# Peptides against a protein of PDB entry 3C2G, part 52

Target 1, 209 residues: chain A of PDB entry 3C2G
Amino acid sequence: IRTFDLLGLLLHDSDAIDGFVRSDGVGAITTVVQYPNNDLIRAGCKLLLQVSDAKALAKTPLENILPFLLRLIEIHPDDEVIYSGTGFLSNVVAHKQHVKDIAIRSNAIFLLHTIISKYPRLDELTDAPKRNRVCEIICNCLRTLNNFLMMWIPTPNGETKTAGPNEKQQVCKFIEIDILKKLMSCLSCEGMDTPGLLELRSTILRSFI

## One batch from the design tools (peptide; aimed at target 1 H12)

Design b2_p27_4_s3 (made by RFdiffusion4, then SolubleMPNN; its pose is not in this set)
Fold by OpenDDE base, seed 4:
Structure b2_p27_4_s3 (fold): chain B 209 residues (1-209), chain A 27 residues (1-27)
Amino acid sequence: as target 1 above (209 residues)
Amino acid sequence: DEEAERLARLLEELLERLAAALAARAA
């Protein structure tokens, strides 16, 4: 655990983070968090989040890592793990079609819905830190979803990847009123990426038009 | 404890990767 703290402390600049990732740091972390220790898992996922925007991730094979992480956040009730994990997911899939595909094949869309559904409405959370964390989690999920949906939006060239029937069905769950309300509730959270959420809203709407 | 030893090795690997990261920063 202290090792992760040290790593987190030392990995503040992009070059260091990139170097860590190039040395298979993500794989190393994922190996460590396979141990059934909640503190270790939390620390590891936090570190994953810290390195999740590394450019070197584009060259990192994630075929084994990503499904594992998805399973981890599926089964782990810890908000911090879920926050870190969904944050990692949202960042790692960004601008990486192959990573998106891996995530989708690993039922990421359904998982995102599940995560959002598990949390109460933000207005029902009286504890501000908890509410903020939940909001961040939901935002991470929605940002990830946006990245997925963008794959299926027709380009000006008329070319678009077609979502499979299962994916379509899973995406449809995000237009459920409860999910939409949670999306909207995130817009009221201070410090959230409101423009990004609005973009997602637009993307969702476009996906169903 | 074999499990503890294994974990220790994994943590050492992380430290090695940290060293690599620091080297990358210096580059």
Scores: peptide ipSAE 0.275, ipTM 0.823, DockQ to the pose 0.118
OpenDDE base, seeds 1, 2, 3, 5: peptide ipSAE 0.268, 0.282, 0.132, 0.269; ipTM 0.816, 0.824, 0.676, 0.818; seed 2 fails the geometry check

Design b2_p27_4_s4 (made by RFdiffusion4, then SolubleMPNN; its pose is not in this set)
Fold by OpenDDE base, seed 4:
Structure b2_p27_4_s4 (fold): chain B 209 residues (1-209), chain A 27 residues (1-27)
Amino acid sequence: as target 1 above (209 residues)
Amino acid sequence: EREEEERRRREEELLERLRRALEARAA
């Protein structure tokens, strides 16, 4: 745990972060978070989030890392782990088609729905720190979903990847009334990425209409 | 260019040592 803190302090600039990632730092962290220690898992996932936008990740194979992280988020009830993990996911899939494909094959769409479904509506949370953290988690999930949906939007060049029937079915779950109510509650939350939510809504409409 | 490459090499070596230390503590 102290080593994670020290490493986090040293990784304060983009060059250091890239150096860590090039040295298989992400693989090292994923090895550490396999231990059944909640504090270690929290610290490791937080560090993953800190390096999740590194340029060096474009050259890092994530075929073994992403499925493991997705499973960790699926089984772990800790808000801090889920926050860091979904934040990592949203950043690593951004602008990377091959990473999106790995995540989707690993049932990421269903997982995102599950995460949103398990949290109460934000207006039911009286504790401001808890409410804000839940809002951030939902935002991470929605940002990730938006990144997936963008793959299936027709490009001017006429070539578009088509979503499979299973993926379409999983995406349709996000328009369930209970999910929509939760999304509406997020729009009124301070600090919420409202533009991102509006972008997602637009992307969903373009994908299904 | 040579100085930047040496600096990068030193930084990567330090980060690798930290990585190994992290793995050793988790074991």
Scores: peptide ipSAE 0.059, ipTM 0.594, DockQ to the pose 0.054
OpenDDE base, seeds 1, 2, 3, 5: peptide ipSAE 0.022, 0.052, 0.047, 0.041; ipTM 0.545, 0.619, 0.608, 0.587

Design b2_p27_5 (made by RFdiffusion4)
Pose (drawn by RFdiffusion4):
Structure b2_p27_5 (pose): chain A 208 residues (1-190, 192-209), chain P 27 residues (1-27)
Amino acid sequence: IRTFDLLGLLLHDSDAIDGFVRSDGVGAITTVVQYPNNDLIRAGCKLLLQVSDAKALAKTPLENILPFLLRLIEIHPDDEVIYSGTGFLSNVVAHKQHVKDIAIRSNAIFLLHTIISKYPRLDELTDAPKRNRVCEIICNCLRTLNNFLMMWIPTPNGETKTAGPNEKQQVCKFIEIDILKKLMSCLSCEMDTPGLLELRSTILRSFI
Amino acid sequence: SESDEAILEAAEHLEELAEEFLEEHLE
């Protein structure tokens, strides 16, 4: 845990996190967090979140790491883990087609739907720290959804990709009535929460 | 077990990386 904390202090900028990724740091973190201990898991995921915007992640073999992290997000009961995992997912799929492909084959879009659906409306959360966390989680999920949807929107540049039935059923769950009600309620609930502005802006983008 | 050994090797690898990044930071 202290090693995770120290690496978190050392990796202050882009060059450092890229150096860590080229040294197989992401693979090392994911291997270690297989140990069943929540403090250790929370610390390892915090560091993964920190290095998630690394461009070197375009070169790192993610065929095994990514499905493992999606499984972790799916079953781990604590919100800090979910926050870190979904934050990492949003950055790791960004600008990387082959990584989006890995995530789709592992049902990443279906998982985003499940993560958003499990939480009550933001107006039903009393403690401010927790409400802000659920807000940032939903925001992470929708930012990940938006990084996927770019593939299938007709671009005059000429890269009109066709969605397979697997991608189709996952994306279409986002027009089911339950999640639309929840998403529209985040847009209009009446809430002093620092992450609310970014969340509402991201929701509008998801509908667009 | 084989799985515990892989976790311990990965933990040692992170400690080596932390030492390497610390040396570079102090320089």

Design b2_p27_5_s1 (made by RFdiffusion4, then SolubleMPNN; from b2_p27_5, 12 letters changed)
Fold by OpenDDE base, seed 2:
Structure b2_p27_5_s1 (fold): chain B 209 residues (1-209), chain A 27 residues (1-27)
Amino acid sequence: as target 1 above (209 residues)
Amino acid sequence: SPLEQKIKEAQEHLEKLAEEMLERALA
């Protein structure tokens, strides 16, 4: 925990973050948080989020890291861990086809749906910090989904990947009424990435309609 | 256990990275 705190104070500029990532910092964090300590897990995931935009992640082997993180998010009830983990996921898959593939193979789409489903509607949350955190989590999930869907949109060059039937089925779950209601509730929250959510709507439309 | 050893090694690695970064930051 002490080390994570120190790293959190030091990892602010892109060069430092990239250096950390190139030095297998992400792998080391994910290894350390396998120790059964909630505070450690929280601190580690927070640090992961902090470095999740690193350019160096494009060259980092994530075959072991992503499945572990997804599993951690799946089983850990802590909103802070879920927030950090989904945030990391959202950022790390961005513009990285191979990373998206790893996540999808690790059942990320289903997990995202599960995460959104477990939280109540934001209007049912009276505690502002809790409501905001839940909103952020849902947004992270939806942003991640958007990143996945973009793979299946035809490019001007005519080349496009096609979603498998399982992936398509899982994506279709996001247009369920309950999910849509939660999405709409997020649009009303302060600090919400409204443009991103609107982009997701467009992406869904382009992908399946 | 093998896991404990890996965790220890990872912790040591992170500590090393942190110290190196700290030294650079203070220079």
Scores: peptide ipSAE 0.658, ipTM 0.951, DockQ to the pose 0.952
OpenDDE base, seeds 1, 3, 4, 5: peptide ipSAE 0.655, 0.657, 0.657, 0.657; ipTM 0.950, 0.951, 0.951, 0.950

Design b2_p27_5_s2 (made by RFdiffusion4, then SolubleMPNN; from b2_p27_5, 13 letters changed)
Fold by OpenDDE base, seed 1:
Parts: C-alpha cells; structure tokens; sequence
Structure b2_p27_5_s2 (fold): chain B 209 residues (1-209), chain A 27 residues (1-27)
C-alpha cells in the first residue's frame, strides 16, 4: 500500500507515466492486487486510474490485464474500486480498437449495464460525496459504452464493423427507461460535464433507436 | 505459495520503478 501511495505522488507528468507503463507497471499492479486486501485493492486501482491515459498503453499487452480488471470490478462491491476501475477502462479503450475488442470479448458491455443497474437513483442518495461518486461511476460506464458504440458507426469509407447479435442485445439494455433516468439524473450533479453527458445520451439513442 | 511469490516479485518491481522515478525527479 505504501508503495502505491508513493508511486502516486511521482506519476503526474506524461513522460513519467509512460515510463512506468513501458516498464510493466500496470502488470505489476494487477499482480499485487490479487492479494485479498481491500485497502491494497483500492490503492492499486487508484494508481491504475492515474496512469490510464498513458500513450504507452497502446503498445502494452492487455489480454490478461483487462479481463482481470473487469472481473475485479464485477465481484468487488467497493465504490472506490469500481470508480477507479471503470475510469481506467474508459480511458484505456479510447482510440484503441484492439483494446475495445478485448473488453467486449470479456463481456464488458453487460458488466457496465450491471454496474449502472445496481446503484440507486441519484435523487435517493442524500449524502453528497456518495451521490457524486455514484454519478462519476455511471459516467465512466456510459463513456466506455460510447467508445464501443463509435466502432459501429458507419464511416464514410464504407467499412463498418457491425456489432454481433449479442452485443446489439446488450446495448439495447441501455435504452431502458431506468438507465436513461439515471443518465439524466447525472446531468444535475455539480461539477459534471453536462455537454459530454448529453452527447453520450444522443449517441446511445441514435445508435439503437 | 506460487501466488504469494509472484506478488512479492511484483512489489519488488514496483519499488524499483519508484526508486528510478524518484531519481529522475531529483535530477
């Protein structure tokens, strides 16, 4: 845990972060958090989030890392772990087709829906820190979904990857009224990127309605 | 266990990375 905290203090600039990632820092973190300690898992996932925008991740093999992370956030009820994990996921899949494919094969779409579904409506949360954290988690999930959906939007060059039938079915779950209500509730949260959330809503609706 | 040994090695690796980054930050 101490090591994670100290590393977090040093990983602020892009070059340092890229260096850490190139040196298999992400793999090392994921190995360490296999130990069943909640504090350790929290600290490790927080550190993962800090390095999640690294350009070096494009060249990092994620075939083992992503499925592990997805499983971790699936089975761990901790909001901080889920926040960090979904944040990492949303960032790492951005602009990386091969990473999106790994995530999708690992049942990421269904998992994202599950995560959003398990949280109560934001208006039912009276504790502001909790409400804000839940909002952030939902936003991370929706942003990740948007990144997936963008793969299936026809490009002018005619090469359209088509979503498989299972993926289509899973995506359709996000237009359920309860999910849409949760998205809308996030728009009222202070400090949230409202334009970004509106864009996500538009993309989701356009993709499947 | 094998798992614990792998975790130990990973921690050691992270410490090495930390030390290197610290050196670079102070240079």
Amino acid sequence: as target 1 above (209 residues)
Amino acid sequence: SHMMEEIRKALEHLEELREEMLRQALA
Scores: peptide ipSAE 0.573, ipTM 0.926, DockQ to the pose 0.933
OpenDDE base, seeds 2, 3, 4, 5: peptide ipSAE 0.050, 0.098, 0.566, 0.097; ipTM 0.628, 0.618, 0.924, 0.602; seed 2 fails the geometry check

Design b2_p27_5_s3 (made by RFdiffusion4, then SolubleMPNN; from b2_p27_5, 14 letters changed)
Fold by OpenDDE base, seed 2:
Structure b2_p27_5_s3 (fold): chain B 209 residues (1-209), chain A 27 residues (1-27)
Amino acid sequence: as target 1 above (209 residues)
Amino acid sequence: SSMEKRIQEAQRHLERLVEEMLREAAE
């Protein structure tokens, strides 16, 4: 934990972050958080989020890291862990097809659906900090999903990868009535990624139905 | 256990990185 705290203080500039990532810092954090300590897990995931936009991640093998993180998010009920983890996921998959593939193979789409589904409607959350955190988590999920969907949207240049049947099915779950109701409840939340929500729905309806 | 060893190694690695970063920051 002390080490994580120190890292948190040191990893503010892009060069330091990239250096850390190139030095297998992400792998090391991921390994350390396998120790069953909630505070450690929180701190580690927070650090992961902090370095999640590092350019060096494009060259970092994530085949073992990402599935582990996804599993951690799946089994850990802590909003802070989920926030950090989904934030990491959203950032790390951005503009990196190979990372998207790893995440998708690790059932990330379904996981994101599960995460959104497990939280109450935002309009039912009276505790502002909790509501805001949940909103942020959902935003992370939406951003991640949109990043996934982009890989299957035809581009003017080149062939577009086609979503597999399973992926298509998982994506289409986000236009089911129950999840839509949940997502619609987010629109009233300050800080909600409304454009992302609309983009998700629009993309699914346009390209996946 | 092998996991414990890996965790310890990772912890040591992170500590080394911290030390390196601190040195660099001090320069």
Scores: peptide ipSAE 0.633, ipTM 0.940, DockQ to the pose 0.912
OpenDDE base, seeds 1, 3, 4, 5: peptide ipSAE 0.628, 0.622, 0.606, 0.579; ipTM 0.939, 0.940, 0.937, 0.931

Design b2_p27_5_s4 (made by RFdiffusion4, then SolubleMPNN; from b2_p27_5, 13 letters changed)
Fold by OpenDDE base, seed 1:
Structure b2_p27_5_s4 (fold): chain B 209 residues (1-209), chain A 27 residues (1-27)
Amino acid sequence: as target 1 above (209 residues)
Amino acid sequence: SPLEQRIQEALRHLEELRRRFLEEALA
């Protein structure tokens, strides 16, 4: 835990972060957090989030890392782990087709739905810190979903991949009334990425569904 | 166990990285 905290204090600039990632720092974190200690897992995931926008991740093998992280998010009820993990996921899939493919094969779409379904509507949360954290988690999920859906939108410039039937079915779950109500409740949250939510809506309407 | 050994190795690696980045920050 101490090591994670100290690294977090040192990795502020993009060059340092890239250097950490190129040195297999992400792999090392994911290995360490296999130890069953919640505080350790939380600290490790926090550090993962901090380095999640590194350009070097495009050249990092994620075939083992990403499925592990998804499983970690799935089994841990800790909001801090969920926040950090979904944040990492959102950033790491951005502009990386091969990473999106790994995530989707690992049932990431279904997991995102599960996460959103787990939390109550934001207007039902009276505790401001809790509400804000939940809002951030939902935002991370929505951004990730948007990145996935963009793969299946026809563009004039090239080959558009077609989503499989399972992916289509999983995406359709996000337009269920209960999910939509939760998404709409995010609009009242301070700091909510409202443009991102509107973009997602547009993407859904333009996507394969 | 093999997992415990891998965890210890990863911890050592992270400590080395910490040391390196600290040195770079102080240079």
Scores: peptide ipSAE 0.573, ipTM 0.933, DockQ to the pose 0.948
OpenDDE base, seeds 2, 3, 4, 5: peptide ipSAE 0.558, 0.570, 0.573, 0.568; ipTM 0.929, 0.933, 0.933, 0.932

Design b2_p27_6 (made by RFdiffusion4)
Pose (drawn by RFdiffusion4):
Structure b2_p27_6 (pose): chain A 208 residues (1-190, 192-209), chain P 27 residues (1-27)
Amino acid sequence: IRTFDLLGLLLHDSDAIDGFVRSDGVGAITTVVQYPNNDLIRAGCKLLLQVSDAKALAKTPLENILPFLLRLIEIHPDDEVIYSGTGFLSNVVAHKQHVKDIAIRSNAIFLLHTIISKYPRLDELTDAPKRNRVCEIICNCLRTLNNFLMMWIPTPNGETKTAGPNEKQQVCKFIEIDILKKLMSCLSCEMDTPGLLELRSTILRSFI
Amino acid sequence: SATTLTTSRDTLVEDLVDFLKETAEHL
């Protein structure tokens, strides 16, 4: 845990987090967090969140790491883990087609739907720290969905990709009535929460 | 001086990554 904390302090900029990724740091973190201990899991995922915007992640073999992290997000009961995992997922799929492909094959879009659907409306959360967390979690999920949807929107540049049935059924769940009601309620609930502005902006983009 | 400090830091990060891998074997 202290090693994770120290690496977190050392990796202050882009060159440092890219150096860590080139040294197989992401694979090391994911291997270690297989140990069933929540403090250790929380610490490892915090560091993964920190290095998630690394461009070197375009070169790291993610065929095994990514499905493992999606499974972890799916079953781990604590919000800090979910926050870190989904934050990592949003950055790691960004600008990387083959990584989006890995995520789709592991049902990443279906998982985003599940993560958003499990939380009550933001007006039903009393403690401010927790409400802000759920708010950032939903925001992370929708930012990940938006990074996927770019593939299938006709671009005059000529890269009109066709969605397979697998991608179709996952994306279409986002027009089911239950999630639309929840998403529209985040847009209009009446809430002093620092993450609310970014969340509403991201929701509008998801609908667009 | 800045280059030396960056090289020392990068060596240390690599050693810590290796330490994490060894710790995983013991776990």

Design b2_p27_6_s2 (made by RFdiffusion4, then SolubleMPNN; from b2_p27_6, 18 letters changed)
Fold by OpenDDE base, seed 2:
Structure b2_p27_6_s2 (fold): chain B 209 residues (1-209), chain A 27 residues (1-27)
Amino acid sequence: as target 1 above (209 residues)
Amino acid sequence: REEEERERRQKLIEELIKELKELAKKL
């Protein structure tokens, strides 16, 4: 815990964050959070989120890290861990085709649906902190989905990856009424990345037209 | 001076990463 707190205090700028990532800091965190200690897992995932936008992650081997994180956020009961883990996932896949490919091969699309599905409707959550945290988790999942869908949108250069049949089927689950209602509920939350959610909505619509 | 501060910070980061790795071996 103390080591995570100290790292959290040092990793405020992009150079420090990149330095941490280049020094195998993400690998070190993922090794520690394999121990079934919720305080360590929470602290480690929080630090992962803090470094998740690092440019150095584009050069970091994630083949072992990402599948482990996906399993963690699938099973862990703590919303703080889920928030941090889904936030990390969303940021780490951004602008990184190879990372998207690792995530998709690791069943990330289905996992995102599972995570969104496990939470109640936001209107059923009377506790504002809990409601906001759930909204953030759903937003992280949906932003990650958007990052996947963008791979299959035609670019002007005509080079577009095609989603496989399994990926298409998994994506189709996000147009379920329950998921759409949760998306719409997130759009109504204050302080959310409304532009990002609107982009996702547009991307979803374009993916099905 | 700024470079020396960045280098000191990086060394501390690397030390803390080492501590995490050593912690993981003890868990």
Scores: peptide ipSAE 0.615, ipTM 0.936, DockQ to the pose 0.906
OpenDDE base, seeds 1, 3, 4, 5: peptide ipSAE 0.607, 0.610, 0.604, 0.583; ipTM 0.935, 0.935, 0.934, 0.928

Design b2_p27_6_s4 (made by RFdiffusion4, then SolubleMPNN; from b2_p27_6, 17 letters changed)
Fold by OpenDDE base, seed 2:
Structure b2_p27_6_s4 (fold): chain B 209 residues (1-209), chain A 27 residues (1-27)
Amino acid sequence: as target 1 above (209 residues)
Amino acid sequence: SAAEERRRRFELIRELIEELKELAKEL
């Protein structure tokens, strides 16, 4: 725990964060959080989120890391862990086709749906901190989905990857009324990445149009 | 200097990563 706290204090700029990632810091965290200690898992996932935008992650092998983190956020009961893990996922897949491919092969699309489905509607949450955290988790999931969907949008100058039939089927689950209601609820939350959610909305519409 | 401070911080980060790796071996 102390080591994570110290790292959290040191990793406040992009150079330090990149240095940490280049030094296999993400691998070190993921190894430690395999131990069934919730405090370690929470601290480790928080640190993962903190470094999740590192440019160095584009050169980091994630084939063993991502499937583990996906399993962790699938089963872990702590919303703080889920928040950090989904936040990490959403950032790490951004602008990294190979990372998106690893995540998709690891059933990330279905997992995102499962996570969103697990949480109650935001209007049913009376505790504002809990409601905000749930909203953030849903937004992280939806942002990750947007990053996946963007791969299948035709660009004027490029060969667009086509989603496989399984991926298409999994994506279709996000147009379920319950998921759409949760998306709309997140758009109503103050302090959320409204532009990102609007982008997802646009991307979903474009994907089904 | 700012460069020395940055270097020292990177050294400490590497040490802390090694501590995590050692902790992981004990788990």
Scores: peptide ipSAE 0.497, ipTM 0.899, DockQ to the pose 0.925
OpenDDE base, seeds 1, 3, 4, 5: peptide ipSAE 0.479, 0.495, 0.476, 0.461; ipTM 0.895, 0.898, 0.892, 0.889

Design b2_p27_7 (made by RFdiffusion4)
Pose (drawn by RFdiffusion4):
Structure b2_p27_7 (pose): chain A 208 residues (1-190, 192-209), chain P 27 residues (1-27)
Amino acid sequence: IRTFDLLGLLLHDSDAIDGFVRSDGVGAITTVVQYPNNDLIRAGCKLLLQVSDAKALAKTPLENILPFLLRLIEIHPDDEVIYSGTGFLSNVVAHKQHVKDIAIRSNAIFLLHTIISKYPRLDELTDAPKRNRVCEIICNCLRTLNNFLMMWIPTPNGETKTAGPNEKQQVCKFIEIDILKKLMSCLSCEMDTPGLLELRSTILRSFI
Amino acid sequence: EEELEELSEELEELSEIVEERLEEEEE
């Protein structure tokens, strides 16, 4: 845990996190967090979140790491882990088609739907720290969804990709009534929460 | 010698960044 904390202090900028990624740091973190201990898992995922915007992640073999992290997000009961994991997912799919492909084959879009649907409305959360966390989680999920949807929107540049049935059923779940009600309620609930502004802006983008 | 001096300056700068980040975590 202290090693994770120390690496978190050392990796202060883009060159450092890219150096860590080129040294197989992401594979090392994911291997270690297989140990069933929550403090260790929380610490490893915090560091993964920190290095998630690395451009070197375009070169790292993610065929095994990414499905493992999606499974962890799916079953780990604590919100800090979910926060870190979905935050990492959002950055790791950004600007990387082959990584989006890995995530789709592992049902990443279906998982975003499940993570958003499990939380009550933001007005039903009393403690401010927890409400802000659920708000940032939902925000992470929708930012991941938006990084996917770019593939299938007609671009005059000429890269009109066709969605397979697998991608179609996952994306179409986001027009089911339950999630639309929840998403519209985040847009209008009445809520002193620092992440609310970014969340509402991201929701509008998701609908667009 | 010049390369050792540059390396020492880089290590001092990195130590200062780590100390500043620890102070921020204590607040």

Design b2_p27_7_s1 (made by RFdiffusion4, then SolubleMPNN; from b2_p27_7, 20 letters changed)
Fold by OpenDDE base, seed 2:
Structure b2_p27_7_s1 (fold): chain B 209 residues (1-209), chain A 27 residues (1-27)
Amino acid sequence: as target 1 above (209 residues)
Amino acid sequence: AAAAAQAAAALAELARRIAERLAELAA
């Protein structure tokens, strides 16, 4: 825990972050958080979030790391872990097709739906810190989903991948009325990425229309 | 920046060692 705290303080520049990642720092963190200690898991996931946008991640094998993190988020009933984990996921899949593929194969789309389904509507949360955290989690999920969907949207040059039938089915779950209501509730949340939500809406529509 | 990167690498190694020790204790 102390090491993670120290790392969090020191990893404030891109070179340091990249150095950490090149030294298999992500793998080290994921190994540490396998120990059943909530504080350790929280600290580790927070650190993962802090380094999640590192350029060096493009060269980091994530075949074992990402499935583990997804499973951790799935089974751990901790908002802080879920926040950090979904944040990491959203950043690490950005602009990385191979990472998106790993995540999707690991049932990430379904997991995102599960996470959103778990939380109440934001208007039902009276505690501001809790509400804000839930909003951030949902935002992370949506950003991640958007990153996935972008793979299946034609590029200006006309190139595109096609979503498999399973992926399409999983994406369709986000059009459920209860999910949509939760998403709409995020628009009233302070700090919500409204442009991102609108982008997601557009992407979803383009994916199915 | 270079010094920070080196420190980060060293701390990553420390984290790995801690992980290994924790795994041993859990076994």
Scores: peptide ipSAE 0.152, ipTM 0.698, DockQ to the pose 0.046
OpenDDE base, seeds 1, 3, 4, 5: peptide ipSAE 0.121, 0.123, 0.134, 0.048; ipTM 0.645, 0.663, 0.667, 0.627

Design b2_p27_7_s3 (made by RFdiffusion4, then SolubleMPNN; from b2_p27_7, 12 letters changed)
Fold by OpenDDE base, seed 5:
Structure b2_p27_7_s3 (fold): chain B 209 residues (1-209), chain A 27 residues (1-27)
Amino acid sequence: as target 1 above (209 residues)
Amino acid sequence: DEALRRLREELEELLERIEEKLKLLEE
């Protein structure tokens, strides 16, 4: 735990972060968080979030890392772990088709549905810090979904990846009317990424309508 | 606030369209 805190202090710029990632730092963290210690898991996931936008991740094999993280998020009820994990997921899938494919094969779309489903509506949360954290988690899920859906939108060059039947089924679960209504409640939350919601709206329209 | 109002209205319209399409897929 203390080691992760110290590493977080050292990783203060993009070059340091890239250096850490090139040295298999992500793999090292994921190895450590396999131990059944909740505080260690929280600290490790937080550190993963800190390095999740590193350019060096494009060259990092995530075939073993990403499925493990998804499973960790699935089984942990901890909002801090879920926040960090979904934040990591949303950043690592951005602009990386290979990583998107790994996530989708690892049932990430359905997991995002499950995460959103377990939380109450934001207006039912009276504790402001908790409400804000839940809103951030939902935003991470939405950003990740947007990145997945963009794969199936025609590009100007006419190339389009077709979603397989399994992917279509997972997406259909995510866009259940009750889930989407819950997502709309995020509009009442201060600090919500309104541009991100507009982007997702546009992506959903282009993908399904 | 006005931007959020407009976004809400647009999302409501989107939800209606999605719901209609989902019903058609279930038939």
Scores: peptide ipSAE 0.023, ipTM 0.489, DockQ to the pose 0.011
OpenDDE base, seeds 1, 2, 3, 4: peptide ipSAE 0.022, 0.020, 0.021, 0.019; ipTM 0.474, 0.437, 0.476, 0.436

